# Designs tried in a protein design run: peptides against a protein of PDB entry 2AKA. Part 37

Target 1, 299 residues: chain A of PDB entry 2AKA
Amino acid sequence: MEDLIPLVNRLQDAFSAIGQNADLDLPQIAVVGGQSAGKSSVLENFVGRDFLPRGSGIVTRRPLVLQLVNSTTEYAEFLHCKGKKFTDFEEVRLEIEAETDRVTGTNKGISPVPINLRVYSPHVLNLTLVDLPGMTKVPVGDQPPDIEFQIRDMLMQFVTKENCLILAVSPANSDLANSDALKIAKEVDPQGQRTIGVITKLDLMDEGTDARDVLENKLLPLRRGYIGVVNRSQKDIDGKKDITAALAAERKFFLSHPSYRHLADRMGTPYLQKVLNQQLTNHIRDTLPGLRNKLQSQL

## One batch from the design tools (peptide; made by RFdiffusion4, then SolubleMPNN)

Design b1_p12_3_s2 (from b1_p12_3, 5 letters changed)
Fold by OpenDDE base, seed 5:
Structure b1_p12_3_s2 (fold): chain B 299 residues (1-299), chain A 12 residues (1-12)
Amino acid sequence: as target 1 above (299 residues)
Amino acid sequence: MQALLELIEQLK
């Protein structure tokens, strides 16, 4: 039996080519969170490369279907430029920016049309994520005044689907009750059946505070639980701190922290990647029979 | 279409 994630990737590519992506309830994981919640950093940590657009405000302006494929080689491919292999991940970043601007223009507008990016790497598990624009309330530059609602409407196209799992990314240094990610997840998944919580910025919490109750699934229970991660600081990113070194520092953080040491084996980016691979695989297995029947009835 | 056919085949 072929690996289920690569099988669904081929299905995603086929439907993307015909422009029907929004209407398909494919088994997938949508990544949601407020601006600067750490979504892009989590994805880059999975790949071990800097390849996503960076900046202030709305950085992700189109859905990014990120297909991670375990391989002996390391390179990236875009669906919109088939046959071109990218080995320089700075060029990957530039292509995302160029392809975004081609559709949205230079006004920092958004588009619901996905970018499909496949990354082959020996350092990844098979995993597909849909990175979505960060939720915001404040238009920047030439953005329309209703940009908040445009982003929300775009997110709802993904997260309302029954076969969509939700990776809700929330910063620990902000009130969890005010988390944009958990708010939207609660709206569309009130019983917490489809939501996986990711807690970032655990290293930036005020002295004497911790997110233990959240990570132990005691404050806002999710069936699939919470996983804490520690991303590189902006200083670390600017200083070109190696992601491998950052992952080691993350492990050290959890092991050395009095509030998190007992959870350390169920925390961090490597564990998150493993959990997401398993969750997606199981979710595909559970949903594919129904999807097959639906698709077969349309032939 | 090919991807759909492969999906159907893998689910048999």
Scores: peptide ipSAE 0.036, ipTM 0.758, DockQ to the pose 0.120
Fold by OpenDDE base, seed 1:
Structure b1_p12_3_s2 (fold): chain B 299 residues (1-299), chain A 12 residues (1-12)
Amino acid sequence: as target 1 above (299 residues)
Amino acid sequence: MQALLELIEQLK
């Protein structure tokens, strides 16, 4: 039996080619969170490369369907330029920026049209994520004054679908009661059945505070629980600290922290990747029979 | 459309 994630990737590519991506309830994981919540850093840590747009404000302005495929070789491919293999991940970043600008223009607006990026790597598990624009309240540059609502409407097109799992990314150094990610997740998933919590910036919490109660699923319970991660700081990024060293530092953080040591084997980016692979695989298995029947009835 | 039909057949 073929791996279920690659099978759904082929469906995603086929639906993208016919322009039906937004209307199909494919089993998928949508990534949601406020601006600067650490979403892009989590995705880059899975790949082990810097390849996503960086900057202030809204960096992700189109949905990014990121298809990770375990392979003996390392390269990336875009659906919009089939046959071109990218081995320099800086060129991948530049292509995302260029393709975004081709559709949205130079006004820093958003578009609901996905970019489809496949990354082959020996360092990844099979995993597909849909990275969505970060929620914001403040327009920047030439952005329309209603940009907050445009982003929200775009997110709702994904997260309202029954077969969409929600990866809710929240920073620990902010009040979780005010988490944009958890708010939107609770709106569309009030029982917490489809939501996986990711807590970033655990290393940036005030001295004498911790997120133990959240990570133990005691404060805001989700059926699928929470996973804490530690991303590179902006100083680490500027200093060109490699992701491998950052992952080692993350492991050390959890093992050495008095509040998290007992959770260390169920925390961190590698564990998150494994859990997401398993969750997505199981979710696909459960949803594919219904999806097949629906598609057959439409033919 | 043909590619989609082939994929649906693989879902059986």
Scores: peptide ipSAE 0.038, ipTM 0.757, DockQ to the pose 0.137
Fold by OpenDDE base, seed 3:
Structure b1_p12_3_s2 (fold): chain B 299 residues (1-299), chain A 12 residues (1-12)
Amino acid sequence: as target 1 above (299 residues)
Amino acid sequence: MQALLELIEQLK
């Protein structure tokens, strides 16, 4: 059953090579959230490496198809540079930046053309995610004045697809009712059938406040529920704090917090990774017959 | 095209 994700990965690679047709509806998970919601940190925590672009404003400017593959070896490969194995994850970051700039230029614009990155690691479960640009309201630098709408339109190309699951990443230290991630998810998935909620920054909430009602699925119900995570602080990232140590601190946070202790077995990055692997595998199984029929009819 | 056909066959 775990072989279903690699099978869909091969389809993703094939479709990326010919240009993604808008009519293709591959079973996948799109990651959505506002700028600085913690999307990139969640993905890096899965890999256990710093490898995604960092900075102020819009950092992810192209869709990143991140294919995690459990393996005895650790290395990365890009679809656009076949045969090159990256073992230095700083070089992976630099390649993402260079390949982004090659297509978008230096004006901090966006492109809907995906980057396909496969990471082999003993520390990952088989999992494919599409990291999407962070939603923003204010253009920065040389960005076009309509950048907000360009990002929205790009996200809609993914999240409107029936076979697309939505990983909606929202920070707990902001009003969840105003979450850009949950707003877009509610627009395209009004019954909450395709949406998985991730709540970040639980450690940054004001004293005397908590997100218990959200995490218990009582405030804004999603069929697939919510999972809380604690990412490294920007200070910890800048200080190159070890991700393994950060994951231990995350576990300690949930176990020690009065409002979250009872949920601790269903919280944190490792649990999120497991849930996403299972949900994606099941989702692929459910959608494969329809996908096969569709593809056969197009030949 | 041929590669896509092969992938479709693997979906059976």
Scores: peptide ipSAE 0.037, ipTM 0.754, DockQ to the pose 0.139
Fold by OpenDDE base, seed 4:
Structure b1_p12_3_s2 (fold): chain B 299 residues (1-299), chain A 12 residues (1-12)
Amino acid sequence: as target 1 above (299 residues)
Amino acid sequence: MQALLELIEQLK
């Protein structure tokens, strides 16, 4: 059997080329979370490169279909410029920004039209994620006053689909009961069947507090559970701290923390990547028969 | 469209 993730990637590419992405319920993982929840850092940690737009406010302004493909070579390729191989991931960042601005203009608006980025790397597992704009309540710059609702509407186009898994990214140093990610996930997945929880910023929690109950799936239970991660600080990002070193520090954090040591083998970015690969593969296997039948009926 | 059909056939 062909690898299921690459097969769905080809379907995604084909549908994107036809402009029909909005109507297809492809098995996928949508990444949701508030602004500064750590979504971009999680994705960059998978790749081991800095390549996503950064800044204050709404940074991701178009859906980014990120297709990670295990390969002997390392390079990126955009669907909108096939044949161009990017080996400098700073150029990847610049291309995302340029392609975003091309469609949205200079007003920091949003567009539901995806950017399709494939990253080949020996350091990744096969995994496809749809990075979505961060939820916000405050317009910045020339953004329309209803930008919050525009973002929500965009997210809903993805997360309401039955075949969409939800990677809900929440910071531990904020009240998880108020997590934008968990709120939207609960709205569209009230039984927690499609949601995978990611808890970031565990290293930034106040002394004497921990997220153990959440990570043990005891506070806000999700069928697919929670995985804690530790991302680089903004200072570390600005200082170009190596992601490999950050992943080692993350492992050390979990192993040394009294509240998390017993969970350490089921925490961290490498484990998250493995789980997502497995979850997506299984989800594709479960959904493909139905998808095939639906597509055949439309011919 | 033909490419899509071929992909659908591979889903069997």
Scores: peptide ipSAE 0.038, ipTM 0.753, DockQ to the pose 0.136

Design b1_p12_3_s3 (from b1_p12_3, 5 letters changed)
Fold by OpenDDE base, seed 2:
Structure b1_p12_3_s3 (fold): chain B 299 residues (1-299), chain A 12 residues (1-12)
Amino acid sequence: as target 1 above (299 residues)
Amino acid sequence: LKELEELIEKLK
């Protein structure tokens, strides 16, 4: 039985080549979150490499279709430069930055045109995510004053689709009731049917506070629940702390924490990756009959 | 288009 995720990836690539990316409700996971919510760090932790643009403000300025493919070898490929294999993930980061700047210009604007990146790795499960620009309220530098609305409109192109699952990334050290990710998810998915909650920065909560009620799905219930993760601190990133060591520290955090110990087997980045692979696979299976009928009617 | 048709056939 062919893997359903690679099959949908080939459909995505074919539609991208024809310029029809926007019109098909393909089964996918859109990643949403405020700036600095830890979204990019979660994606890099899946790969085990630093390869996403970093900085203050809006870092992701185009949708990034990130196709993770389990393979015996480790390399990346872009749809816009077919045949070039990237083995240095710093070069992958530089290519994302260059390709972003090529389309958006120098004004740090945004574009709805996706970048398609495929990463082959022995360390990943088959998983496709659409990384979306971080929600912001304040324009920085030469950004237009309406940049918040431009980002929102871009996100809405993805998250309003019925076959789009939403990975809502929220930091635990901020009021969850004010989470930009959960707000937009609730707007387009009021019954919480398509949304998976990710809670980052659990290690940065004030002493004597915890997110147990959130992680137990008691505060803002989602059908698909919540998964807590612990990312590297900015100090750890600047110090080039190894992602493998960070994942071991994450496991230790959940096992040692009085409020989270009982949840530890349903928390952390490796568990999140497994859940997302399963959720996407099941979602593809459920949507394939409808997708086939739509495709047959358009040919 | 041929690749798309082949992919649709695999979805059957």
Scores: peptide ipSAE 0.049, ipTM 0.772, DockQ to the pose 0.136
Fold by OpenDDE base, seed 3:
Structure b1_p12_3_s3 (fold): chain B 299 residues (1-299), chain A 12 residues (1-12)
Amino acid sequence: as target 1 above (299 residues)
Amino acid sequence: LKELEELIEKLK
């Protein structure tokens, strides 16, 4: 039996090629969160490379279907550039930026048309994530005044689908009750059946405060629970701090913190990657019979 | 369409 994640990846590619992505309820994980919540940093930490656009405000302006594939070699491929293998991840970043600008123009607008990126690496588990634009309330630069609603409408196209899991990314150094990620997740998944919580910026909490109750699933319960992570600071990213060193520092953070030590084996980026691989695999297994029947009825 | 049919067969 073929791996279920690569099988669904081929379906995603086929549907993207025919422009029907909006109508198909494929088993997938959509990544949601406010601007600067740490979504892009989580994805880069999985790959172990800097390859996503960086900057202030809305950086992700198109959905990015990121297909991670465990392989003996390391390279990336875009669906829109068939046959081109990227081995320089800076070139991957530049291609995302260029492809985004080709569709959205120069006004930093958004488009619902996905970019499909596959990354082969020995450092990844098989995992597919859809990175979505960060939720914002304030337009920047020449963005349209209704950009908040445009982003929301785009996110709703993904997260309202029954077969969509939601990776809700929230910073710990902000009030969780105000989390844009958890608000949108609660709107479309009121019972918390499809939502996985990620808590970032645990290292940036005020002294004498912690997110223990959140991480223990006591404050805002999700059936799939919460996983805490520590991403590189913007200074560390600008300084090109190695992601491997950052992952070691993350492990040390959880082990040394009085409030998190007992949770340390169920926290951090490597554990998150493992959990997402398992949850996506199981979710595909559960949804495939229904998907097959739907597809057969359309032929 | 043909590629889709082949993928559906792999889902069986």
Scores: peptide ipSAE 0.045, ipTM 0.764, DockQ to the pose 0.138
Fold by OpenDDE base, seed 4:
Structure b1_p12_3_s3 (fold): chain B 299 residues (1-299), chain A 12 residues (1-12)
Amino acid sequence: as target 1 above (299 residues)
Amino acid sequence: LKELEELIEKLK
């Protein structure tokens, strides 16, 4: 059976080209979480490169369709500039920022129009994610006062779709019962059928506390469970700490932690990537018959 | 899957 993820990638590209992305319930994974929840770090850890916009407040302002493709070569390509191969991931970041600003203007507003980025790498599994703006409550700078609702409305356009899986990214150093990601996921997926939990910042929890019950799926059960990850600190990012070294530190964290040692083989970024590849592949397989019928009826 | 590929080409 041919790779299903590349097939859906071609569908995504085709529909983006005709401007009909909003009308098709393509099998996909939408990434949701509050601002500073660690979403960008999780995605960058998959690629092993720093390439996403960073900063305080709202950073992702357009949906980013991130298509990871296992390849012998390493480069990125945008759908809006086909044929241009980016090998410098700083240039990838700059292109995301420029293309975002081109559509949203200078007011730090948002747009529902996706950016389509494909990353070829020997270090990735085939995986497509839709990175969505971080949920916020407070407008910053010249943002409109209703920016919170604009972001929520944008997220709802993705996460309400039946064929959308939800990667809910929540920081462990905050009350998980108050997680913006888990709240929105529960709103649109009350039975926890479409949601995969990611718990970040496990290394930043207060001494004597742990997220064991969450990671064991005992506190807020999701059918697809939870995966804990440890991202680089902001200091490590600013210091340009190598992601490979950070992934080794993450592995060491789980293996050495009394509360997580028994889960260590089912934790961390590499395991998350593997699980997401499998989950997406299976989800595509399950949804393809219905998608085919829908597409045939529209042609 | 082949049918879907053909549909993709028609949508381009």
Scores: peptide ipSAE 0.026, ipTM 0.699, DockQ to the pose 0.606; fails the geometry check
Fold by OpenDDE base, seed 5:
Parts: sequence; structure tokens; C-alpha cells
Structure b1_p12_3_s3 (fold): chain B 299 residues (1-299), chain A 12 residues (1-12)
Amino acid sequence: as target 1 above (299 residues)
Amino acid sequence: LKELEELIEKLK
């Protein structure tokens, strides 16, 4: 049998080509979280490259369908510019920014029209994620005053779908009970059947505090559990700290931390990537019969 | 549409 994730990627590309956007109930993982929750850093850590837009406020302003494909070669391709292979990931970042601005303008507005990016790499597992705009309450610049609701409406187009898994990204250095990611996940998945929790910024927690209860799935239980990760700090990013070195530091963090040592084999970016690959593969397998029937009825 | 049909046939 063909790899299920690449098969769904081809379906996703075909639907995008015919103008069927977010309304398709394709088996997928939507990434949700507040601004600065660490969503983009998690995705970059999977690729091992800096390629996502960075900045203050709303950085992701269109859904980014990120298709990771394990390959012997490393390059990126956009669906909107087929045939162009990007090997410089700075150019990938610039293309995302340009394509975002082309649709949204310079007003830092949002658009529900996805950008489809495929990354071939020997360093990735097959995985498709939909990166969504970060939830915010404060309009910046010339953003519309209702930008918070526009973002929520956009997220709802994805996370309300039955075949959508939710990667809820929450920073540990904030009150997790008030996590925007966990709130929206609880709203659309009250039984926690479709939600995977990611806890970032574990290294930025106050001394004498930890997220052990959350990571052990005791505070806000999810069927699919929680995975802690440690992303590069802004200082590390500015200092051009290599992602590979950051992943080694992440492993060291979990192994050396008294509260997390016993969980270390079920934490960190590599484990998260593996879990997401497995979860998505199984989810595709379970949904394929229903998807086939639905598609056949619509043709 | 033709490509989509071919992809659907690959689905079990």
C-alpha cells in the first residue's frame, strides 16, 4: 500500500487546484495556539531550518499547509509556483511573506486561502500540518478591530471538521488553564478525542514550578496526551543557534530536569514528530473509507 | 477532476 500521508497530500493538492479550500474534511492536523506560543518554532524544528516568517504580532496570516516528505534530497516546493525547487530556506521564508502580502496586502490582515508548501528532507518523517494564525486579542497597526474574531472564524473552518486533529500549542510560562489553544480545542473537542497537547517554553518556567501534572495528563486530560518541547530562545535564534544543537539541548533539558526526567523518552521534538506521523497515519487509515464514499458521491 | 478520480481509485 502507498504511504497514506503522501496519498492524502496528492488529494489535498488536487482539491486546492480546483478551489476547494478549508471546507474539505480531509484527515489533517491543524496547529492552534496564541501568538508567541511557539507554533512556528515547533514546525521549524521538524524541518531543521529557519523558513517561517518571524516578527511581533500576527506572523502567520494565511493557513500554511506544510507537507513534510521524507526524501534523500532537501528542497521545498510551493503549489502556487510548481516546478520551482527552493534549496535556500531564506527564499522559502521570503516566498511565504510575498505570497501572504499578495493576498492580504500590507495591512497585516488575514486570509483563509491556504499556502501549500511541501518540504522534502532526509530529516523529516512524512507529516502534514496546517499552521494557523495565532490567536490574539489586540489589533496592531492597521489591522481591523475585529481581527480576533476573524482569526477565530478561520480556525473554526479547520478545527470543527471531524477528520481534523488539533495540535494545541500552549506555553508553560503562562497559565495553562487560560491557554487559547486548549480553550478552542475544548470548545470543538469537549471529550479531548482529536486534540494533542504541546507544551512549549518549559525552560522559561519560574524556579520551583513545573508542568509535570499537565504533561502526565492529570490536569486537563486529553485522550492523545501531551508532549513537552523546548524551542530556541529569541537569543538563540538571533545568535544563529543551530536547530540540531537546540534539539540536543532539549534532550538534555528533559533528562536533567527532576520533574521531567521520568518522562524524557516521551518528550521533545523528535518524539513529537514520530507521534504526529503515527497519529496522522492511523487517522488517515480510519477515515479513508468514509472519505472515499464522500468523494465518490460528490463526483 | 481526472486526477482526483485516479486518486480516489487508489483509496481502499
Scores: peptide ipSAE 0.029, ipTM 0.736, DockQ to the pose 0.133

Design b1_p12_3_s4 (from b1_p12_3, 5 letters changed)
Fold by OpenDDE base, seed 1:
Structure b1_p12_3_s4 (fold): chain B 299 residues (1-299), chain A 12 residues (1-12)
Amino acid sequence: as target 1 above (299 residues)
Amino acid sequence: MEELLKLIEELK
């Protein structure tokens, strides 16, 4: 039997080619979070490469359908330039920036039209994520004054779908009650059935504070729970600290921290990747019969 | 459209 995630990837590509991507309730994981919540760093840590746009303000301005495929070779392919294999991940970053600018122009506006990126790597599990623009309150540059609402409306097109799982990314060094990710997730998933919590910036919490109650699912219970991760600091990124060393430091952080040591085997980026692969696979298995019936009735 | 039809047929 063909892997379920690659099968849904082919469906996503086929629907993208006919321009119907926004209306299909495909089994998928949408990534939501405020600006600077650490979403891009989580995705790059899965690949083990720096390949996402970086900067201040709204960096992700189009949905990015990131299809991770386990392979013996490492390369990336875009749906908009089929047959071009990217082996330099800096060129991948530049292509995302160029393709974003091609559609949105120079005004740093947003577009609901996805970019479809497939990454083949020996370092990944099969996993598809839809990275969405970070929620913001303040327009930057030539952005329209209603950019906050435009982003919200774009996110709602994904997260309101019944077959959409929500990866809610929240920083631990901010009040969780003010998490933009958990607020939008609770609005569309009030029972916490479709939401997976990711807690970033655990290493940036004030001394004498911890997120233990959150990570133990005691503060704001989600059926699918919470996973803590530690991303590279801005200093580590600027210093070109490799992701492999960052993943080792993350493991050390959880093992050495008195509040998290007992959770360490259920924390960190590698565990998150495994959980997301399993959750997505199971979710596809559960939703495919209904999806097939719906599609067959429309043809 | 033809590719989509083939994929739907593979959905078992």
Scores: peptide ipSAE 0.070, ipTM 0.798, DockQ to the pose 0.135
Fold by OpenDDE base, seed 4:
Structure b1_p12_3_s4 (fold): chain B 299 residues (1-299), chain A 12 residues (1-12)
Amino acid sequence: as target 1 above (299 residues)
Amino acid sequence: MEELLKLIEELK
């Protein structure tokens, strides 16, 4: 059987080319989280490269359809510039920024029009994610005063779809009961059927506190559970700390932590990537028959 | 699966 994720990637590309992205409930994973929740770091850790826009405030301003494809070679391609292979991931970041600015203008506004980025790498599993703008409450720079609501409305266009899985990214060093990601997920998925929880910043929790109950799925139960990750610190990012070294440090963190040691084999970025690949594959298998019938009825 | 592939090609 052909890989189901590449099949859906071809559907995504085809629908993007015809401008009909909004009308199709494709099986996908939308990534949601507050600003600075660690979303970009999670995605970059999958690739093992720094390639996403960084900064304070709203960094992701368009949906990014990130298609990870296992390959013997490492390069990136954008759907908007087919045939151009990017091997420098700094150039990938610059292209995301340029293509974002081309559509949104200079006011740091948002646009619901996706950027489609495919990354080929020997270090990835096949996985497609839709990175969405970080939820914010405070406009920055020339952003419109209603930017919070514009972001929420954009997120709702994705997460309300029945075939959309939700990767809810929440920092552990903040009150998880107040997590923007878990709030929006609960609003559109009240039974926790479509939501995967990611808990970041476990290394930044106050001494004597832990997220064990959350990670054990006891505090805010999700059918698909929670996976803890440890991202590079901002200092490590600025210092260009290697992601591979950071992943080794993450593994060491879970193994050495008294509250998490027993969970260590079900934690960390590599495990998250594996789980997401499996869950997406299964989700595609379950949804494809219905999608086929819908598409056939529209032709 | 083959039917979906045909459909993808028709949508291009």
Scores: peptide ipSAE 0.033, ipTM 0.740, DockQ to the pose 0.569; fails the geometry check
Fold by OpenDDE base, seed 3:
Structure b1_p12_3_s4 (fold): chain B 299 residues (1-299), chain A 12 residues (1-12)
Amino acid sequence: as target 1 above (299 residues)
Amino acid sequence: MEELLKLIEELK
């Protein structure tokens, strides 16, 4: 049996080429969270490269369909520029920015039209994620005054689909009851069947506080549970701190922390990547028969 | 459309 994730990737590419992205309930994982929740950092940590746009405010302005493919070689390809192989991940970042600006214009607006990026790497598991714009309440710069609602409507196009899993990214240094990610997830998945919780910024919690009860699935239970991660600080990113060194520091954090030591083997970016690969594979297996029947009925 | 049909056949 061919790898199920690459099979769905080919379906995603075919549907993106036809412009029918809105009507198809493909098995996928949508990444949701507030601005600065750490979504882009989690994705870059999977690849082990800096390649996503950076800055203040809304950085992701189009959905990014990120297809990670385990390979002996390392390169990226965009669906909109077929045949061009990118080996410099700074050029990947620049292409995302240029392709975003081409569609949205100069006003830092948003577009629901996805960018499809495939990354081949020996350092990744097969995994497809849809990175979505960060939820915000305050327009910045030339953003339209209704940008909050535009982002929400865009997210709803993905997360309302029954075959969409939700990677809800929440920072630990903020009240989890106020998490934009968990709020939107609970609205569309009230039973917590499709939602995976990611807790970032565990290293930035106040002294004497911890997220143990959250990570143990005791505070806000999700059927698929929670995984804690430690991302590079903005200072570490600006200083070009190596992602491999950051992953070693993350492992050390969980092993050395009194509240998290007992969870350390079920925490961190490498474990998250493994869990997402497994969950996506199983989810594809469960949904493919129904998808096949639907597609056959439309022919 | 032809690519989509081939992919649907691979889903069998």
Scores: peptide ipSAE 0.064, ipTM 0.791, DockQ to the pose 0.138
Fold by OpenDDE base, seed 2:
Structure b1_p12_3_s4 (fold): chain B 299 residues (1-299), chain A 12 residues (1-12)
Amino acid sequence: as target 1 above (299 residues)
Amino acid sequence: MEELLKLIEELK
């Protein structure tokens, strides 16, 4: 029996090649969150490499379909340049930037046309995520004044689909009740059936505060719950701190923190990756019969 | 289109 995630990846690639029918409700996980919420760091921590564009403001300007595939080898491939294997992840970052600029131009505009990136690695579980532009309220540079609404409309194309799971990334060092990720998730998933909460920046909370009630699913209940993670600081990134060392520090953080010790086995990036793989696999299994029937009716 | 048909057959 073929792995269900690779099977859906082949469907995604085939539909991307013929021009996306906006009507396709493929089982997928859309990643949503405000700018600087830590989305890119979560994705890079899965791969164990720095490969996503970085900067201030809107960095992700096109949807990135990130297909992680467990393999004995480590390399990346883009759907737009088939046959080119990238082994240097800095070149992967540069290709994302170049392909983004090719479509959006220099004005830092956005495009709904996805970039499809497949990463083969021995360090990943099979997992497909759609990284979406970070929600913003303030235009930067030459961005149009309505950029907030353009981003929102783009996100809504994904998150309104019934077969779309939502990875809502929220920083703990901000008011979680006002989280852009949790707000948009609540708008399209009012019962919290499709949403997985990720809480970042737990290490940056004010002294004497914690996110225990959120992580215990007591404050804003989601059926799929919350997972806390600790990403590298900007200082750690600039200092080229190894992601493996950062993951060890994350584990130590949860084990040593009085408010989180009892949750430590259900927290951190490795646990998040496992949960997402399992949830996506199960979600594909549940949606495949309906998807098959829909595809057969269109032939 | 042929690749899509093969994928649909694999879904059966």
Scores: peptide ipSAE 0.071, ipTM 0.800, DockQ to the pose 0.137

